# Designs tried in a protein design run: peptides against a protein of PDB entry 4GMN. Part 108

Target 1, 375 residues: chain A of PDB entry 4GMN
Amino acid sequence: RYANITLLALVTLASIGTDFQETLVKGNQGSRESPISAADEEWNGFDDADGDAMDVDQKSSSGEDQEEDYEEIDVKEDDEDDDDDSITSEMQADMERVVGADGTDDGDLEDLPTLRELIQTAVPQLIRLSNLPIDSDESLTIQSHALSALNNISWTISCLEFANGENANIHNAWYPTAKKIWRKTILPILEADSADLKLATQVTSLAWAVARVLHGETPTDGNPHRKFISLYHSSKQQAGGNSNSIEEPEDPFQGLGVKCIGVVGSLAHDPAPIEVNREVGVFLVTLLRQSNNVPPAEIVEALNQLFDIYGDEELACDKEVFWKDGFLKHLEEFLPKMRTLTKGIDKRTQPELRTRADEALLNLGRFVQYKKKHA

## One batch from the design tools (peptide; made by RFdiffusion4, then SolubleMPNN)

Design b2_p15_5_s4 (from b2_p15_5, 11 letters changed)
Fold by OpenDDE base, seed 3:
Structure b2_p15_5_s4 (fold): chain B 375 residues (1-375), chain A 15 residues (1-15)
Amino acid sequence: as target 1 above (375 residues)
Amino acid sequence: SLPPYVPPFRAPRKK
């Protein structure tokens, strides 16, 4: 009973996160400004597909025929049109305020009570549940659902604009909580070195969502970028050997490899330590050099991350890494390969991957021209 | 078609 209520509450929190993201995406399409980065679609919704039918072995205990006269409680099926708009009217009102408010800098969510309770009350409990000792399949299930809910909340918040001081109240409220998720949930699971690729994928998704807000301010303790680079390489070695069907997600962008690239790219932004930036930049440029053996979606993500990390010539990483390590030459040499790769993607079978690859190719040409002009 | 990502080429603010 209590487990089922906890699971239901976690599923509901995960669903609320999903619907909140969809509505933010729809809301931002109405406002003329920043194109939602194509990264915002990397929400792994809760795949309802693991309806593991608990085979309740009805052990037919032939217990005696006590004809207790169950009064037919005529449960009127009130067809409550459960318009299961999981988005409460309060959540919708909070969303309309997030899109409209020049947020005050004070990190006070007084005007956003639902978001406040989500960050201040729900997330600390989810962090606790994600850190329970795994002693049973039930504890593993609770951890997975807690990670899914944290992923969902973190992704939703990461879709908000925080540039130029936008949504500063939400940013200031989320920032300490995001660091807590990183230190209390992500790092311990990454340090446990679990061979569980499902758990690794969930933690990497959550890490990306958190790192999309924290960027180079993400805690560098224990060199987490190296752990994600190692996880990237380990995932490629396992996929080549054991046909144990972790069903490769039908969406090329939902792959663990893409998620690892997204995390390490986000970690390498200013003000990350120059050596962290260098190790990530070298990793990303190495993927481009080895592109014959790299999935197209990972190449697209690696390019986007390189553009975001090295797009500003005023940053220390431009001089100390990009120019010093000769990245421009590698990007120029990759241009003809990217044209071939992009043309090889069938627009009929993989329309999204082709669109994102056409964009990344266009951006690569522009980025190379920019860097040549500013050399 | 999404508008092609314009990297934030912060054109150097001409002082």
Scores: peptide ipSAE 0.047, ipTM 0.670, DockQ to the pose 0.093
Fold by OpenDDE base, seed 2:
Structure b2_p15_5_s4 (fold): chain B 375 residues (1-375), chain A 15 residues (1-15)
Amino acid sequence: as target 1 above (375 residues)
Amino acid sequence: SLPPYVPPFRAPRKK
């Protein structure tokens, strides 16, 4: 009985996260037709529509309900994890510099009570449920549903603009929770070395959503970028060998390979360690060199990640990785291959993939010209 | 600067 209620709650949370994301997508599509940049629409939360409190007249039937002494299982949380969440005084000063000087917006979601309860109450329970010992098909189902709910919530939040201090209250409330999802859900599942590609695809999707907000501030402990690069390669070996056609997702952008590229690309942003940035940058450039054997969606993602990582010449990774490792030459040599690849995509059968490839090709030409001018 | 690439929405996994 309890398990069915838990599963229903998890399905409901996953649905809310999906419906909210679909609403944000529609909003951002509307805002793209308006000359207002999609960055200027602050998410005002759910309008607290005055839901007329249906006075459900709880007729007090005086049932003598026996006080069943629920033994409170005192789960001693050994809270001795002094998580020295010492955000380094430099990271805190950079956060205080991104958060404009006026409001002590302590991440208090006073005006967003539903989002506050989602982040502060629901997400911690989903983290706990994602870490249950897997001893049954039921526990595996609970974990899978918890990961799906966390994924949908994290993706929804990662669709908000934060770059110019927009939604700073939401960012500040989400940031510690996103780190908690990374440390307590993503890393343990990655370390369990499970051959379950479904679970790996689940955790990698969640990791990408989380890393799209945390970027280079994503915890680097245990070199998670190498785990995702290894998972990328392992996923390619399995697809080639076993006649268990893991049905390639109908959407080429939902593939595990694309998700791995999205995670490692996001992890490589400033202030990521230069070694992490280099390993990711070399991985991405190597995909372009091997493009004949790489799905077009992964090439599109790898290009976009390279533009986002190396688009700023003021960042240390521009000098220490992009120029030092000669990435411009590889991008320039890839231009004619990208033109051929993009032209090979049928607009009728794969319209989204073709549109994104046309955009990535255009941006590659612009990026190469930009870098040649700033050489 | 390149115009910021807005990563196209990765739809949550439709079950």
Scores: peptide ipSAE 0.023, ipTM 0.690, DockQ to the pose 0.055; fails the geometry check
Fold by OpenDDE base, seed 5:
Structure b2_p15_5_s4 (fold): chain B 375 residues (1-375), chain A 15 residues (1-15)
Amino acid sequence: as target 1 above (375 residues)
Amino acid sequence: SLPPYVPPFRAPRKK
């Protein structure tokens, strides 16, 4: 009983987080061609694949033809539009306020009561649930659902604009909570070194969402960027060896490799330590050099991360890493390869991947021209 | 000075 109520509450919190994200994306589509964030983890409902087909032994008893008059119970198809109204009118009103409001810097969420309760009441409980001792399949299920809910909430918050002091109230309320998620949920799971790829994918998705807000202010304790780089390489070794297809997600951008690139790219932003930036930058540039064996979606994400990290010439990482380690040459040498890669993507079968690759190619050409002009 | 590089599909970093 209590486990089922807890699971239902976690599923509801995960749904709310997804619905918030979709509404923020729809609201932003009217003003910006926002690159579709790799955050549409469709909550694949529980495949009740445990249809234990009880072999009902069809004992062929030849019983006689009683014409039982099946009264046509006119089962009115009540179109129960199960509008699973997961979004309360209060949640919708909070979402409309978040999209429209110039935030104050005080971290006050008085005008955003649902978001306040989500950040201040729900998330601390989800952090607790994600840290339960794993001693049963029930505790593992609770951890997975708590991670999914934290992921969806964190992704939703990461879709808000925080540049130029926009949504500063939400940023200031979220920032300490995001650091708590990192230190209390993400780091302990990464340190446990579990061979569970599902858990690794969930924690990496959550880490990306958190790092998209914290950037270079993400805690560098224990060099988490190296753990995600190691996870990237380990995931590639497993996929190459066993013909048991780890079902590559239908969306190329939902892959663990893309998520690892997104995390480490986000971690490398200023004010990250220059050595963290260098290790990440070298990793990303190395992917471009090895692009013949790298999925196109990972190349797109690696390029986007490189443009964000090194797009500002005033940052210490521009001089100390980008120019010093000769990244411009590698990007220029990659331009012909990127053109070939992008042209190889079928617009009919992979329209999103092709669009994002065309964009990344355009950006790469402009970025190389910019850096050559500012050399 | 030219404006800083802003990726065309990313929000303009207002300088």
Scores: peptide ipSAE 0.037, ipTM 0.656, DockQ to the pose 0.053; fails the geometry check
Fold by OpenDDE base, seed 1:
Structure b2_p15_5_s4 (fold): chain B 375 residues (1-375), chain A 15 residues (1-15)
Amino acid sequence: as target 1 above (375 residues)
Amino acid sequence: SLPPYVPPFRAPRKK
C-alpha cells in the first residue's frame, strides 16, 4: 500500500517533469530550435504482464430467468476528453513567467510557486528515496523511480537559459539543490560500483542534467570524471561480449556512451581544476582519434563538448590545456574523418543523427578556423 | 534547417 502510493507519486513527478520539459522545449522551439534529444527518456510503461489467470471455478447454480426490463440508460458518452492536462494552469503560468522574467537575483521563487515546491519539497524527498537501503526489489523500484523523477526535473531546469543572469532566481534556488543531488544521490551510487547498467544509465543521465547547470562548479571530490570515463570504457567492453545487448536505445543520443561524454564534458568547463579539464579533454580528443570504433552520436557529443569547453580564449584551459597539449592538430586531422562519417549517415533512416552530425561538422570547420586565427 | 548550434564563441562583443 505505502509502496504503491510512493511509486504512483514518483511516476506522477516523473511525468510532470517530462511534460514540463516538453512544454519548455516546445516554448523554446519557437525561439531557438536546439534539439535537446538527450532528455526524451520516454517512460516505457511497466508491462506488468503478470496475468495470473486465477481459474475461478464458478459453480453453475441454475438461478431463475427473471426478465428484468433493463431500461436502456442512454449513457451519453460524454467524451470527457481526458485531456491529461498534466500541465496544470499554474505550471503553464510559471513557464510563461520563466520565459518572460527579467532575472531578479534573490533566489526567491515567490513568483514561481510550482517550481518552488518542486525544488524545495519534492526534490529533497526524491534524494532521500534514491538513498534508501536496497534490501528488496521494491527498494530497487523506488530508487529507479526516484532517479527518473530527479532526472526529469534536473533536465527540465537544465533547459532554462542562465547565461547573462537570465533566470538568476531559478539558478540560485536550484544550485544548492543540484549540489545536494550530486553529493547525496550521484556520488553514493557511483561509489557502490554496481554492475547494473540500467542503474548506471539512470545515474549518468541525472549526472549530465545536474552538470549542465553546475558545469565546472560541480563538486570534484573523489574525481567523478574518472568514474564516468571508467564507466564509458566498461560499457564498451560489456556490449562487445554478451549478445544480450541491452537494446541500443532507438535514439542514438540516449546511449550510455553519449551520456558519459555529456557528463565529463560538462564537468570540465571553467572553473574546473585544470587537471580535470586536461583529463576530460584528452579523453574527448582520444575518442576522435579512435572514431572508427566510436558511434557517430558519441562523436557528435564529444565535438560539442570540446567546442563548449575550449571556445573561449580568455579561459585558463585554453592556454594550459588546448594549446599546450596540441588539441588543434587533432581537431584539424579529424575534419576529413568527420566529413566521411557524416556522409555515411543515412538521412532517411537517421535524420536527426545526420542533422546533428552536419551541424557538428560545420562547427568543427569554424572552430578550427577560429583557433588558427587566434594562435 | 535548424540554425547550426553556434557554440558560444564569445566573439569579443565589440564594445
Scores: peptide ipSAE 0.042, ipTM 0.663, DockQ to the pose 0.100

Design b2_p15_6_s1 (from b2_p15_6, 6 letters changed)
Fold by OpenDDE base, seed 1:
Structure b2_p15_6_s1 (fold): chain B 375 residues (1-375), chain A 15 residues (1-15)
Amino acid sequence: as target 1 above (375 residues)
Amino acid sequence: SKFVPIKVPPVRPSD
């Protein structure tokens, strides 16, 4: 009884987190629609040619209206109002505020009550539920749903802009909670070294969402970047052996390999220790060198991470890692391979993967030119 | 100077 209520609450929190993410993504897309000035295409009026009015003689045949007394079968439309009111009016109002508000620097989410309750009340309970002793299939199910809810919440928050002090109140409220998720949920699951690829995928997705906000300020205790690199390699070894591969996720970007790259890339941002940055940078550049055996989506993510990590010449990692370890040469040597890889993706069957690869190819060319200019 | 990649917003469906 308590477990079913807990499970329902976790499923509901995961759903709310999904819907919140969708509405934030839709809201952020709507704000980036600069009005395409519909160019005044002067609709040149098609000259209506003078078509002859055929006199249709309305012969009023007085057909006798047989009033067939159609018994109105009062089909009660059971308005199954599927009140998929998953987005509460309060949640929608909080989202409209997040999209519209100049972020006040005060860590008080007074103006965002739903988000406040999500961070302050729900997340601490989800962290607790994710750390239950696994002694039953029910406890495993509760952990899985708690991780799903934490994932969706963390992803949603990670889709907010925090650059230049935007949404500073949300960032400041989330930051200690994100560190708590990392230390209390992610690290203990990673230390347990479970052979459960489902659990590993869930914790890696959550770790990515958290690391997309914390970046190089993510706790380095126990070298988590090496664990995710190890998980990346282990996942590749398992996929090669059993033809009962876990169904390749329908979305190439939902693969465990992509998630591992996203985590370690995020962990390597400034102010990460230079040794962490170097190990991750070498891992990412090694994927590009081995690109013939790497899924295209993982290459796209690895490139995106490399651009974000090494995009600033003022950072210590530019001199101490990028230039010192000769990464520019590897990126330049990869450019023709990326052109071939991108052209090999069918636009009809994999339109998103192709679009993301075309973008990553464009950015790779620009990035190589940037680095050559700033050498 | 900082390099800014041209990125389409990350649309990720939450599972």
Scores: peptide ipSAE 0.387, ipTM 0.886, DockQ to the pose 0.691
Fold by OpenDDE base, seed 2:
Structure b2_p15_6_s1 (fold): chain B 375 residues (1-375), chain A 15 residues (1-15)
Amino acid sequence: as target 1 above (375 residues)
Amino acid sequence: SKFVPIKVPPVRPSD
């Protein structure tokens, strides 16, 4: 009975996260008809539409008091709160510099009660459910649904703008929770080294959503970028060998390869360690060099990540990686290949892939010109 | 100066 209620709750949370993302994407598309940049629209939460309280008539069925002795599962919270306050203080000080000197806008989601309950009450329970021992098909189903709910919530939040101090309250509330998801859900599943490509795809999708907010501030312990690069290569070896191709998702951008690129690209942003940045940058540039055997969606994602990682000349990675390792030459040599690749995509059968490839091609030309001007 | 790519909104969550 409890498992069915838990599964229904998890499916409901996953649905809320999806519906929320669709609403946010539709909002951001609708607002692009307004001359305000979609970057400057603060998400004001749900309009509390006056939801008529459906009077759930509590019919008082006098069912007998069976005191079911609920054995309190003593979950030893080994609260090793190694609150290493050191990283929080410098990041708080940089956030306090970007948030102007006025209100202590603590991550007080007072005006966003539904989002507060989602982050503070639901997400910690989903983290717990994702960490259950997998001893049954039921436990695996619970984990999969918990990961789906975490994925949809994390993706929704990662679609908010935070770059100019927009949604700072949401960012501040989400940031510690996103780190908890990374440490307590993502890393343990990646370390278990399961041959389950479905689970690997779910955790990689969640990792991408989380890393799209945390960027280079994502915990680097255990070199997770290498695990995702390894997973990328392993996924390609399996697709080539067994004629039981796991049906490549109909959406080219839902492929495990794209998700791996999205994660490692996000992890390589400043302030990531320069060696993490280099390993990721070399991986991405190597995909462009090997592009004849790489799906177009992965090339599009790899280009987008390269533009975001190396788009700032003031960052240490520009001098120490981009220029030092000669990435400009590889991008310039790839430009004619990208034109051919993009033209080969049928607009009728793959309209989204073609649109994103046309955009990535445009940006590649612009990026090469930018780097040549700033050499 | 920072390079800003022109981007369409990111990909959908996995179902």
Scores: peptide ipSAE 0.383, ipTM 0.887, DockQ to the pose 0.801
Fold by OpenDDE base, seed 3:
Structure b2_p15_6_s1 (fold): chain B 375 residues (1-375), chain A 15 residues (1-15)
Amino acid sequence: as target 1 above (375 residues)
Amino acid sequence: SKFVPIKVPPVRPSD
């Protein structure tokens, strides 16, 4: 009973997070000026597919026919068309304010009561639930749902613009909570070194969502970038050996490899330590060099991360890593390969992957020209 | 000078 209510509440929180993201994306398309580039990272919604209906084997206990006259409570199916307006009027009002708010620089969310309650009340409980001792299938299920809800909230918040001081109130409220998720949920799971690739995928998705806001200010304790690079390599070794398909997600961008690249790319932004930036930059450039054995979606993500990390010549990583380690030559050598790769993607069967690859190819040509002018 | 990637808007699925 309590487990089912907790699971229902977690599923509901996960759904609310999805609907909130979709509505923020739709709302931002209406406002003319700065397209918040929806990183159209289709956040993994709750995959309803694991409706493993617990086949409660009704053991036919031949218990005696006590004809207890269950009064037929005529539950009028009031067909209340519950327009499952999963977005409460309070959530809608919070969304309208997030799109329109001249963000005060204070971490006060007085004007955003639903978002405040999510950050201050729900997230601390979800962090607790994600850290329960795993001693049963029920505790594993609770952890999975808590991670999904944290992923959900974190992705939605990561779709807000913060770069020019926009939404500073939300950023300032979220920032300490995001660091808490990192330290209390993500790091302990990564340190447990579980062979569970489902759990690894969930924690990596959450880590990406958190790192998309924290960037180079993500806690570097225990060198988490190396753990995600190791996880990337381990996932490739397992996929090659055991035909026990973890069903490759239908979306190429939902793969664990893409998620690992997104995390480590985000971790390498300024003000990350130069050695963290170097290790990540070398990893990303090495993927491009080995592109014959790398999925196209991972190449697209690795290119996007390289553009974002090394797009500013004023940053220390430009001189100390990009130029010093000679990344430009590897990008130039990759240009012909990227043209071939992109042309090899069928627009009919993989339209999104082709569009993202066409964009990444365009940007790669522009980026190489930019770097040659600023050499 | 900062490099800015060109982001292509998602092709709305044509209804």
Scores: peptide ipSAE 0.373, ipTM 0.860, DockQ to the pose 0.285
Fold by OpenDDE base, seed 4:
Structure b2_p15_6_s1 (fold): chain B 375 residues (1-375), chain A 15 residues (1-15)
Amino acid sequence: as target 1 above (375 residues)
Amino acid sequence: SKFVPIKVPPVRPSD
């Protein structure tokens, strides 16, 4: 009974996140065609929760046709208003304000009461639920739903523009909570070293969403970038062995490999420690060198991360890593391979992957020219 | 100077 209510509330919170993201995405499309990065599509939709519907083996006992006269119990459809999945008028007003707010007010989330309650009230409870002792399939289910809800909220917030002081009020409210998610949810699950690839995928998606806001200010305790690099390599080893391939997600950008790249790329941004930046940069450049055995989506993500990490000549990582470790040469040598890879993607069967690969190829050419001009 | 990637809008499924 309590577990079912907890599951329902977690499902509702995950749904609220979905609708909030979709509305922000629709609203942002109206103002600027700021392309949602492939990361902004990393909404694990509501559908991933339904997979473990208990196949109650309805053992069809061939019991005889007793025409029990089912009295029409006029079950009053209590219109249990499906208001649980409906964006409340207050949520809608908050979403409209977030999309419209030239977020120059460093003020409290006074004007965003629903978002305030999500950050201050809901997320701390979700963090608690994600940290329950795993002692049953029910506790695993609760953890999964809590991670889904945290993922959804974190992704939605990570799709907001925070550059140039935009949405500073939301950023300031989210930042301590994002650090709490990292320290209390993400790190403990990564330390548990479970062989559960589903859990690893969920925590890595959440980690990417959180790291997209925190960047190089993400807590470096325990070298989490090395754990995600290890997880990347472990995931590749498992996919090669057992024919129980976890069905590769239909979306190539939803793969655990892409998620790992997105996390470590985000962690390597300034002001990350130079050694963290170096280890990540070497990892990403190594993927490009080994590109014959790397999925195209992971190559696209690795390139995007390299452009974002090393796109500023004023940052310490440009001199101390990019130039010092000779990354330009590897990018130049990769450019003809990227052209071949991109041309090999069928526009008819994989239109998004082809579009993102065409973009990444364009940016790679531009980035190499940028770096040559600023050498 | 900062390098800014050219991002393209995602190809949304047409409804």
Scores: peptide ipSAE 0.373, ipTM 0.864, DockQ to the pose 0.346; fails the geometry check

